# Designs tried in a protein design run: peptides against a protein of PDB entry 3KDP. Part 48

Target 1, 230 residues: chain A of PDB entry 3KDP
Amino acid sequence: PFLIFIIANIPLPLGTVTILCIDLGTDMVPAISLAYEQAESDIMKRQPRNPKTDKLVNEQLISMAYGQIGMIQALGGFFTYFVILAENGFLPIHLLGLRVNWDDRWINDVEDSYGQQWTYEQRKIVEFTCHTPFFVTIVVVQWADLVICKTRRNSVFQQGMKNKILIFGLFEETALAAFLSYCPGMGVALRMYPLKPTWWFCAFPYSLLIFVYDEVRKLIIRRRPGGWVE

## One batch from the design tools (peptide; made by RFdiffusion4, then SolubleMPNN)

Design b1_p12_6_s4 (from b1_p12_6, 12 letters changed)
Fold by OpenDDE base, seed 3:
Structure b1_p12_6_s4 (fold): chain B 230 residues (1-230), chain A 12 residues (1-12)
Amino acid sequence: as target 1 above (230 residues)
Amino acid sequence: DELEELLKLLSL
């Protein structure tokens, strides 16, 4: 999020407190839950990793985590961000380069895409209105990410959802996201303004996309072992 | 304000 904020010079899409809530709040329990996942049915057919030659984090893992899944997650968040700003009069094209004027407290006549002037305070309200839906979008996409991380090769339908700790993690992150989004005072404390319940659904297509993408990837790996997709 | 700026930097 911050990279695009700098490169595109757009208003801040996700607050830092909100990012901390993701990293420390919503992601920890789900990540820990993966340690309790059952081994894949074919795990004993694989040779043990050689600790001298095989890295725990390989290029394939980095490519999947950051290059593919992370990009889809980012797209989901930014989609939500652009929709909210567009609903408030700021079309995506007008956001490019707007950051400098947006963040200037002395400029109270920043025009939206329709020629309406926005004060600094009004702009900051709109900015903070984006933070919570962006956060929720990430959480919803993380549901799919957590589920796909259960297995490397087997389908989730083959592995099943037997990991009770993972299920707990999904509920915990969702409950925490709801708490942070709707608890009174979070707007002041975390700059997380309450969101309409409809914003939870904005991420669902991206969550589904991640799930389908990974299932297709795993299907390809099963059909063509040793391919570049593995 | 400084904490917000620091946090903005951490939103990287």
Scores: peptide ipSAE 0.014, ipTM 0.458, DockQ to the pose 0.029; fails the geometry check
Fold by OpenDDE base, seed 5:
Structure b1_p12_6_s4 (fold): chain B 230 residues (1-230), chain A 12 residues (1-12)
Amino acid sequence: as target 1 above (230 residues)
Amino acid sequence: DELEELLKLLSL
């Protein structure tokens, strides 16, 4: 998010406070829950890694975590961001280079894509209105991320959803996201303004995409062991 | 004000 904010000079799509709420709030319990996951049924049939040659963090892991899944998460967040701004009169093409004027408190006549002028205060309300749905989008996508992390090779349908701590983590992160989004005073304290309940659904296609993508990946690994997808 | 500036700096 931040790289695109700098390169494209668009209004800030996700605030640092919101990022901290993800990293320290919604991600902790889910991450801990993975320590309680049952071993895959075929774990004893796999060759052990060579600790001298096989890195714990390899190119495949980096590609999967940052290059594939992380990019789908970012796309989901930006989709939500652009839809909200478009509904408020700012089409995506008009946002390019707008940041300088957007963040200037002395400019009170910034025009949207339809010629409507926006004051600094109005623009900041819209910006902070984008932060919360972006955050919620990340949480909804993280549901899929957490579920796909249960296994490396087996399908989630083969592994099942028996980890009660993981299920608790999914509810906890969702409840925390709802609390941060709708609790009175969060707009002042965290710059997280309330979102319409319909915005929760904007992330669902991306969550489904991650799940389908990983299941297809795992299917390929099971059919062709030792491939580039492993 | 300092916290807001720090939050602005961290939001960078």
Scores: peptide ipSAE 0.019, ipTM 0.409, DockQ to the pose 0.027; fails the geometry check
Fold by OpenDDE base, seed 1:
Structure b1_p12_6_s4 (fold): chain B 230 residues (1-230), chain A 12 residues (1-12)
Amino acid sequence: as target 1 above (230 residues)
Amino acid sequence: DELEELLKLLSL
């Protein structure tokens, strides 16, 4: 998110406080829950990892996590961001290069795509209104990410959802996201303004896309062991 | 403000 903010000079899509809420709030319990996941049924049929040759984190894992899944997550967040700004009169094309004027407190006549002038306070409200839905979009996409991380090769349907700690983690991150989104005073305390409940659904296509993508990947790995996808 | 800027840099 921040890279696109710098490169495209757009208004800040996700605030630092919201990033901290993701990294320390919503991601930590789900990540810990994976330590309690049951071993895959075929794990004893696999050769043990060679600690000298086989990296725990290999290029394929980095490519999958950051290059594929992470990109889908980012696209989901930015989709939500652009839709909200467009609903407030700022089309995506108009946002390019707007950051300098957007962040200047002395400019109170920033025009939207329809010629409406926005004061500094008004546009900061819109910016902070984008932060919460972006955050929620990440949480909803993380549901799929957490579920796909349960297994290396087996389908989630083969592994099942028996890890009660993981299920608790999904509820915890969702409850925290709802709390941060709707608790009175969060707009002042965390610059997280309340979102319309409909914005939760903006992430669902991307969450489904991640899930389907990983299930297809795992299916390919099972059918063609030793392929480039593994 | 400085903390926010630092956190922005860490999120790069």
Scores: peptide ipSAE 0.008, ipTM 0.434, DockQ to the pose 0.026
Fold by OpenDDE base, seed 4:
Structure b1_p12_6_s4 (fold): chain B 230 residues (1-230), chain A 12 residues (1-12)
Amino acid sequence: as target 1 above (230 residues)
Amino acid sequence: DELEELLKLLSL
């Protein structure tokens, strides 16, 4: 998010506080829950990792985590961001290069895509209105990400949802996301303004995409062991 | 303000 904010000079799509809420709030319990996941049914049939040659973090893992899943996650967040700004009169093409004027408190006549002028305060309200749905979108996408992380090779349907701590983590992160989004005072404390409940559904296609993508990947791995997808 | 700057750096 921040890289695109800099490169495209768009208004800040996700605030620093919201990023901290993701990293320290919504992601910790789910991540810890993976330590309690049951072993895959075929784990004893796989060769043990060679600690001298096989890195814990290899290029394939980086490619999958950042290059594939991370990109889909980012696309989901940005989709929500662009939709909200478009509903407020700022079309995506108009956002390019707008950051400088957007963040200038002395400019109170920034025009939207329809020629409506926006004060600094109004623009910041819209920006902070984007932060919450972006955050929620990330949380909703993380549901799929957490579920796909349960296994390396087996389908989620084969592994099942037996990890009660993981299930608890999904509820906890969702409850925390709802709390941060709707609790009175969060707009002042965290610059997270409340969102319409319908915005939670904006991420669902991306969560489904992540899930389907990973299940297809795992299916390919199972059918073609030792392929480049593994 | 310093926390906000640190948080901006962490958002990279």
Scores: peptide ipSAE 0.009, ipTM 0.449, DockQ to the pose 0.027

Design b1_p12_7_s1 (from b1_p12_7, 12 letters changed)
Fold by OpenDDE base, seed 4:
Structure b1_p12_7_s1 (fold): chain B 230 residues (1-230), chain A 12 residues (1-12)
Amino acid sequence: as target 1 above (230 residues)
Amino acid sequence: DELERLLELLAL
């Protein structure tokens, strides 16, 4: 999010506070829950990792985490961001290069795509209105991410949802996201303005996409062991 | 202010 904010000079899609809420709030319990996941049914049929040659974090894991899943997550967040700004009169093309004027408190006549002028205060309200749905979008996409992380090779349908701590983590992160989004005073304390409940559904296609993508990947791995996808 | 600055650095 921040890289695109700099490169495209768009209004800030996701605030620093919201990022901390993700990293320290919604992601911690789910991540810890993976330590309690049951071993895959075929794990004993796999050769043990060679600690001398096999890195714990390899290029393939980086490619999967950052290059594939992370990109889909980012796309989901940005989709929500662009939809909200478009509903407020700012089309995606008009956002390019707008950051400088957007963040200038002395410019109170920034025009939207329809020629409506926006004061600094109004623009910041819209920006902070984007932060919460972006955050919620990440949480909803993280549901799929957490579920796909349960296994390396087996389908989630083969592994099942037996990890009670993981299930608890999904509820906890969702409850925390709802709390941060709707608790009175969060707009002042965290610059997270409340969102319409309908915005939670904006992430669902991307969450489904992540899930389907990973299940297809795992299916390919199972059918073609030792392939470049593994 | 320091927390905001730290938060800004972590948002990178």
Scores: peptide ipSAE 0.016, ipTM 0.559, DockQ to the pose 0.028; fails the geometry check
Fold by OpenDDE base, seed 2:
Structure b1_p12_7_s1 (fold): chain B 230 residues (1-230), chain A 12 residues (1-12)
Amino acid sequence: as target 1 above (230 residues)
Amino acid sequence: DELERLLELLAL
């Protein structure tokens, strides 16, 4: 999100505070819960990792985490961001290069895609209105991300949802996301304005996409062990 | 106000 903010010079899609709420708030318990996941059924049939040749973090893992899943997550967030801005008169193409004028408090006549002029205060309200839905979108796609991280090779349907700590983590991150989104004063304290409940559903297609993508990946791994997908 | 400014500067 931040890289696109800089490169495209668009209004800030996700605030620093909201990023911290993800990294330190919603993701912490879920990430810890993975340490308690049951071993895959075939793990004892695999040779132990050679610590000299087999990196713990390999190119395939980086590609999966950042190049695939992370990109789908970012697309989900940006989709929500662009929809909200479009509903407020700012089409995606008009946002390119707009950041400089958007963030200038002395410019009170920034035009939207329809020629409506926006004051600095109005623009910042719209910007902060995007932060919470973007945040919630990330949480919703993280449900799928957490579930797919349970296993490397086995399907989630083969592994099952036996990790009670992971289930608790899913509820905790959701409850925390709801708290941060709807608790009175969060708009002032965290610049997280309340979102319409309907915006929670905006991320569901992307969450499903992540899940389906990973299940297909795992299916390929099971059918062709030692492939480039592993 | 300073924290907001710092957060704004860090968000830039």
Scores: peptide ipSAE 0.007, ipTM 0.438, DockQ to the pose 0.026
Fold by OpenDDE base, seed 5:
Structure b1_p12_7_s1 (fold): chain B 230 residues (1-230), chain A 12 residues (1-12)
Amino acid sequence: as target 1 above (230 residues)
Amino acid sequence: DELERLLELLAL
């Protein structure tokens, strides 16, 4: 998010506070829950890692985590961001280069795509209105991320959802996201304004995309062991 | 003001 904010000079898509709420709030319990996941049924049929040649962090892991899944997450968040701004009169093409004027508190006549003028206060309300749905979008996408992380090769349907701690983690992160989004005073304390319940559904296509993508990847690995997809 | 500034710095 921050890289696109700098390169495209768009209004801030995701605030620091919202990033901290993800990293320290919603991600911790889900991450810990993976330690309680059962081993895959085929683990004893796999060759052990060679500690001298096989890196813990390899190019395949980086490609999957940052190059594939992380990009789909970012796309989901930005989609939500652009939809909200478009509904408020700012089309995506108009946002390019707008950051300088957007963040200037002395400019109270910034025009939207329809010629409506926006004060600094009005612009900041819209910006902070984008932060909460972006955050919620990440949480909804993280549901899929957590589920796909249960296994490396087996389908989630083969592994099942038997890890009660993981199920608790999914509930906890969702409840925390709802609390941060709707609790009175969060707009002042965290710059997280409440979102319409419909915005929770905006991320569902991306969550489904991640799940389908990973299941297809795992299917390819099972059919062609030793391929480039491993 | 300092907390807002810290939050702004952490947003960077």
Scores: peptide ipSAE 0.009, ipTM 0.503, DockQ to the pose 0.027; fails the geometry check
Fold by OpenDDE base, seed 3:
Structure b1_p12_7_s1 (fold): chain B 230 residues (1-230), chain A 12 residues (1-12)
Amino acid sequence: as target 1 above (230 residues)
Amino acid sequence: DELERLLELLAL
């Protein structure tokens, strides 16, 4: 989010406090839950990792986590961000380069895509209105991310959802996201303004896309062992 | 204000 904020000079899509809520709040329990996942059915057919040659975090894992899944997650977040700003009169094209004027407290006549002028205070309200839905979007796509992380090769349908701690993690992160989004005072404390319930659904296509993408990837791996996709 | 700035830096 911050890289695009700098490169595209757009209004800040996700606040710092909101990022901390992701990293320290919604992600911890789900990540820990993966330690309790059952071994895949074929795990004993694989040779043990050589600690001298095989890295725990390899290039394939980085490519999958950051290069593929992380990009889909980012796209989901930015989609939600652009939808909200468009609903408030700022089309995506108009946001490019707008940051400088957007963040200037002395400019109170920033025009939207329809020629309406926005004061600094009004702009900051809209910016902070984007933070909560962006956060919720990340949580929704993380549902899929957590589920796909259960296995490397087996389908989720083969592995099943037997990990009770993982299920608890999904509920916990969702409950925390709802709490942070709707609890009174969060707008003041965390700059997380309440979101319309409909904004929870903005991420669902991306969550589904992540799930389908990974299931297809795993299917390819199962059909073509030792391929470049593994 | 400093905590907000620190939090803003951590959002980086």
Scores: peptide ipSAE 0.016, ipTM 0.536, DockQ to the pose 0.028; fails the geometry check

Design b1_p12_7_s2 (from b1_p12_7, 12 letters changed)
Fold by OpenDDE base, seed 1:
Structure b1_p12_7_s2 (fold): chain B 230 residues (1-230), chain A 12 residues (1-12)
Amino acid sequence: as target 1 above (230 residues)
Amino acid sequence: SELEELLKLLSL
């Protein structure tokens, strides 16, 4: 998100506090929960890795986790951001290069895509209104990430969801997202304004995309062991 | 703020 913010000079899509809430709040408990997930039924039949030849995490797994899935997550967040700004009169093309004027508190006549003038305060309200849905979008996408990370090769439907700690992690991050979204004072304290409940569903297509992508990937691995996607 | 900018860098 930050790279696009700098390169495109768009208004800030995700605040610093929200980033910290993602990294420390929504990522840690799920990550710990995965450590207690039941081993995949086929993993326990494999020989221990050779520490000299086998990496703990291979480059393909890193590429998928941080490259492909992370990109889909970011795209989901940006999609939500652009939709909200478009609903408020700012089309994506008009946001390019707007950051300097957007962040200038002395400019109170920034025009939207329809010629409506926005004061600095109004712009900041819209910006902060984007932070919460972006955060919620990441949380909803992380649901899919947690589910797909349970297994290396088996389908999620084959392994199932038996880890109570993982389920707790899903509830914890959802509860945190709800708290940050709807608790009074969060707009002032964290620049996270309340969102309509319907905005939670904006991430669902991307969560589904990640889920389908991973199931297809795993299907390919099962059909072609040692392929480029393993 | 500088903190916001730093945290934005960490979200990379």
Scores: peptide ipSAE 0.014, ipTM 0.410, DockQ to the pose 0.028; fails the geometry check
Fold by OpenDDE base, seed 5:
Structure b1_p12_7_s2 (fold): chain B 230 residues (1-230), chain A 12 residues (1-12)
Amino acid sequence: as target 1 above (230 residues)
Amino acid sequence: SELEELLKLLSL
């Protein structure tokens, strides 16, 4: 998100405070919960790892965890961001290069895509209105991320949802997201303005996409052991 | 506590 903010010179889609809320607030308990996941049922059928040649963390694992899944997550956030700005009169093409004028408090006549002029205060309200839905979108996508991380090869339907700590983590991150989104004063304290409950559903297609993608990947691995998708 | 202070500082 921050890289796109710099490269495209768009209004800030996700503030530093919201990033900290993700990294320290919503991700910690879910990440710890994975340590309590049961071994996959087929673990004894796998070839033993060669400790001299096989890296514990390989390029494929890095690509899956940070590259592909992270990209889908970012796309979900940006989709929500662009939809909100478009509903307020700022089409995506108009946002390119707008940051300099957007952040200037002395410019009170920034035009949207329809010729409406926006004051600095109005622009900042819209910007901070985007931060919360972007954050919530990340949390909703993280539901799928956490669930798919339960297994490396087996389907979630084969492994099941037996880890109660993981389930607790899903509720904890959701409760925290709701608290940060709707608690009075969060707009001033965290620059996170309240969102309409309907915005929670904007992330669902991306959460589903991640889930389907990983289930298909795991299905291919089960059919073709030792393939390039493992 | 320290995180809350940091968040408050970042909101200013």
Scores: peptide ipSAE 0.011, ipTM 0.409, DockQ to the pose 0.032
Fold by OpenDDE base, seed 3:
Structure b1_p12_7_s2 (fold): chain B 230 residues (1-230), chain A 12 residues (1-12)
Amino acid sequence: as target 1 above (230 residues)
Amino acid sequence: SELEELLKLLSL
C-alpha cells in the first residue's frame, strides 16, 4: 500500500498504525498456527531435504508468498480503496497525482471527478473511511492465504482442516478485525472509522480467487511433478 | 492532542 501511495501519489490507502495491527495482530497467531499443521500425506514418500543445498525457505516459496499471493492481496485492498473513493466522487484516474493537494491543509477546494469541491477535513474523513475497509479486505484475503499455506502439494480437501490452532487463528484475526472496525474510539485511535457490514464481502472474490488459484496450482503440481509451477 | 497528532502522523 505505501509503495503505491508514494509512486502514484494517491491519497493514503492504509494507515501505518493499521498496517502494524495487521502485522502484529492479525498475522501473528495464524503464522504460528502453521507450525502445528499436520504433515502432508505423501511427505514420507519424498527424499529427505539436503540441508547443504536445499534451503527451508526456497525461491519458490518466496515467489509464492510475496510475488503471487501478495499481488492478489494488494489488488483486493486497492480494489476496495478505489471503490470507496469512487463512491465518494473520486474516480481512480483522478487520484493519480492528487496526494500533494489532498494532504495540503490550506487547499480547501480540491475537486472530485464531478467538480465537487472538498475541504481538507472532508478529504481526511474520506481517507480514513478507506482505512477500515482496506484492513478488513486484507484480513478476509488472509483467510484464504492461511488455508492455502497448509500444504505444498496436497489439496486442502485432501489435507482437511484438522489443525485446531489454525482454526483458532482464523477466528482470532476475524475477531480482532471486528474489534478494530467497530470498537468506539478506533476512529480517533487508529483512524479506522466504522465499517458498513457490506464491505466485509468486498474481498470475498479475491479470497476465492486465491483459493482457486492455489488449488489449480497444486493440481498441476500433482499431475506434473517437477514442473516449473512447483 | 499530541497523541492525536502522532496517530495522525502514523496514519500518514
Scores: peptide ipSAE 0.020, ipTM 0.408, DockQ to the pose 0.031; fails the geometry check
Fold by OpenDDE base, seed 2:
Structure b1_p12_7_s2 (fold): chain B 230 residues (1-230), chain A 12 residues (1-12)
Amino acid sequence: as target 1 above (230 residues)
Amino acid sequence: SELEELLKLLSL
């Protein structure tokens, strides 16, 4: 998110404190939960692999898969961001290069895509209105990530939802998201304005996309063991 | 705020 903010010179889509809440708060319990995930039903049936070659290949492929998932997460967040700004009169194309004028407190006549002038205060309200939905979008997408990370080869439907620690992680993550979104003072403390309930659903297509992507990936791995997708 | 700018740098 921040890289795109710099490169595209757009208004800040996600506050840094919010990013820290994702990286240190939201991801911690989920990551621990994955460490206690139940083994795949077929792990015990696998022949011993060469620990040097197979570990490296698996680590690279996992890294690529998680990298791709991370990109989909970012796309989900940016989608939410662009939708909110578009609803407020700022189309995505108009945001390119706008940051300099957007962040200038002395410019009170920044025009939107429709020629409406926005004061600095109005712009900052809209910006901070984006922070919470972006964060919540990441959390909702992370639900899918946690679910798909249970297994490498087996479908989620085959492995099931038996890990109580993962369920707890999902609950904790959701509770944190709700707290940050609706607790009084978060707008001042974290620049996270209250989220309209409708925005929770904006991320669901991306969560589904990640889920489908990983299930397809796992299906390919099951059908072609030792392939480049492992 | 300066803190936000610093945190922005850290979010790289």
Scores: peptide ipSAE 0.016, ipTM 0.393, DockQ to the pose 0.028

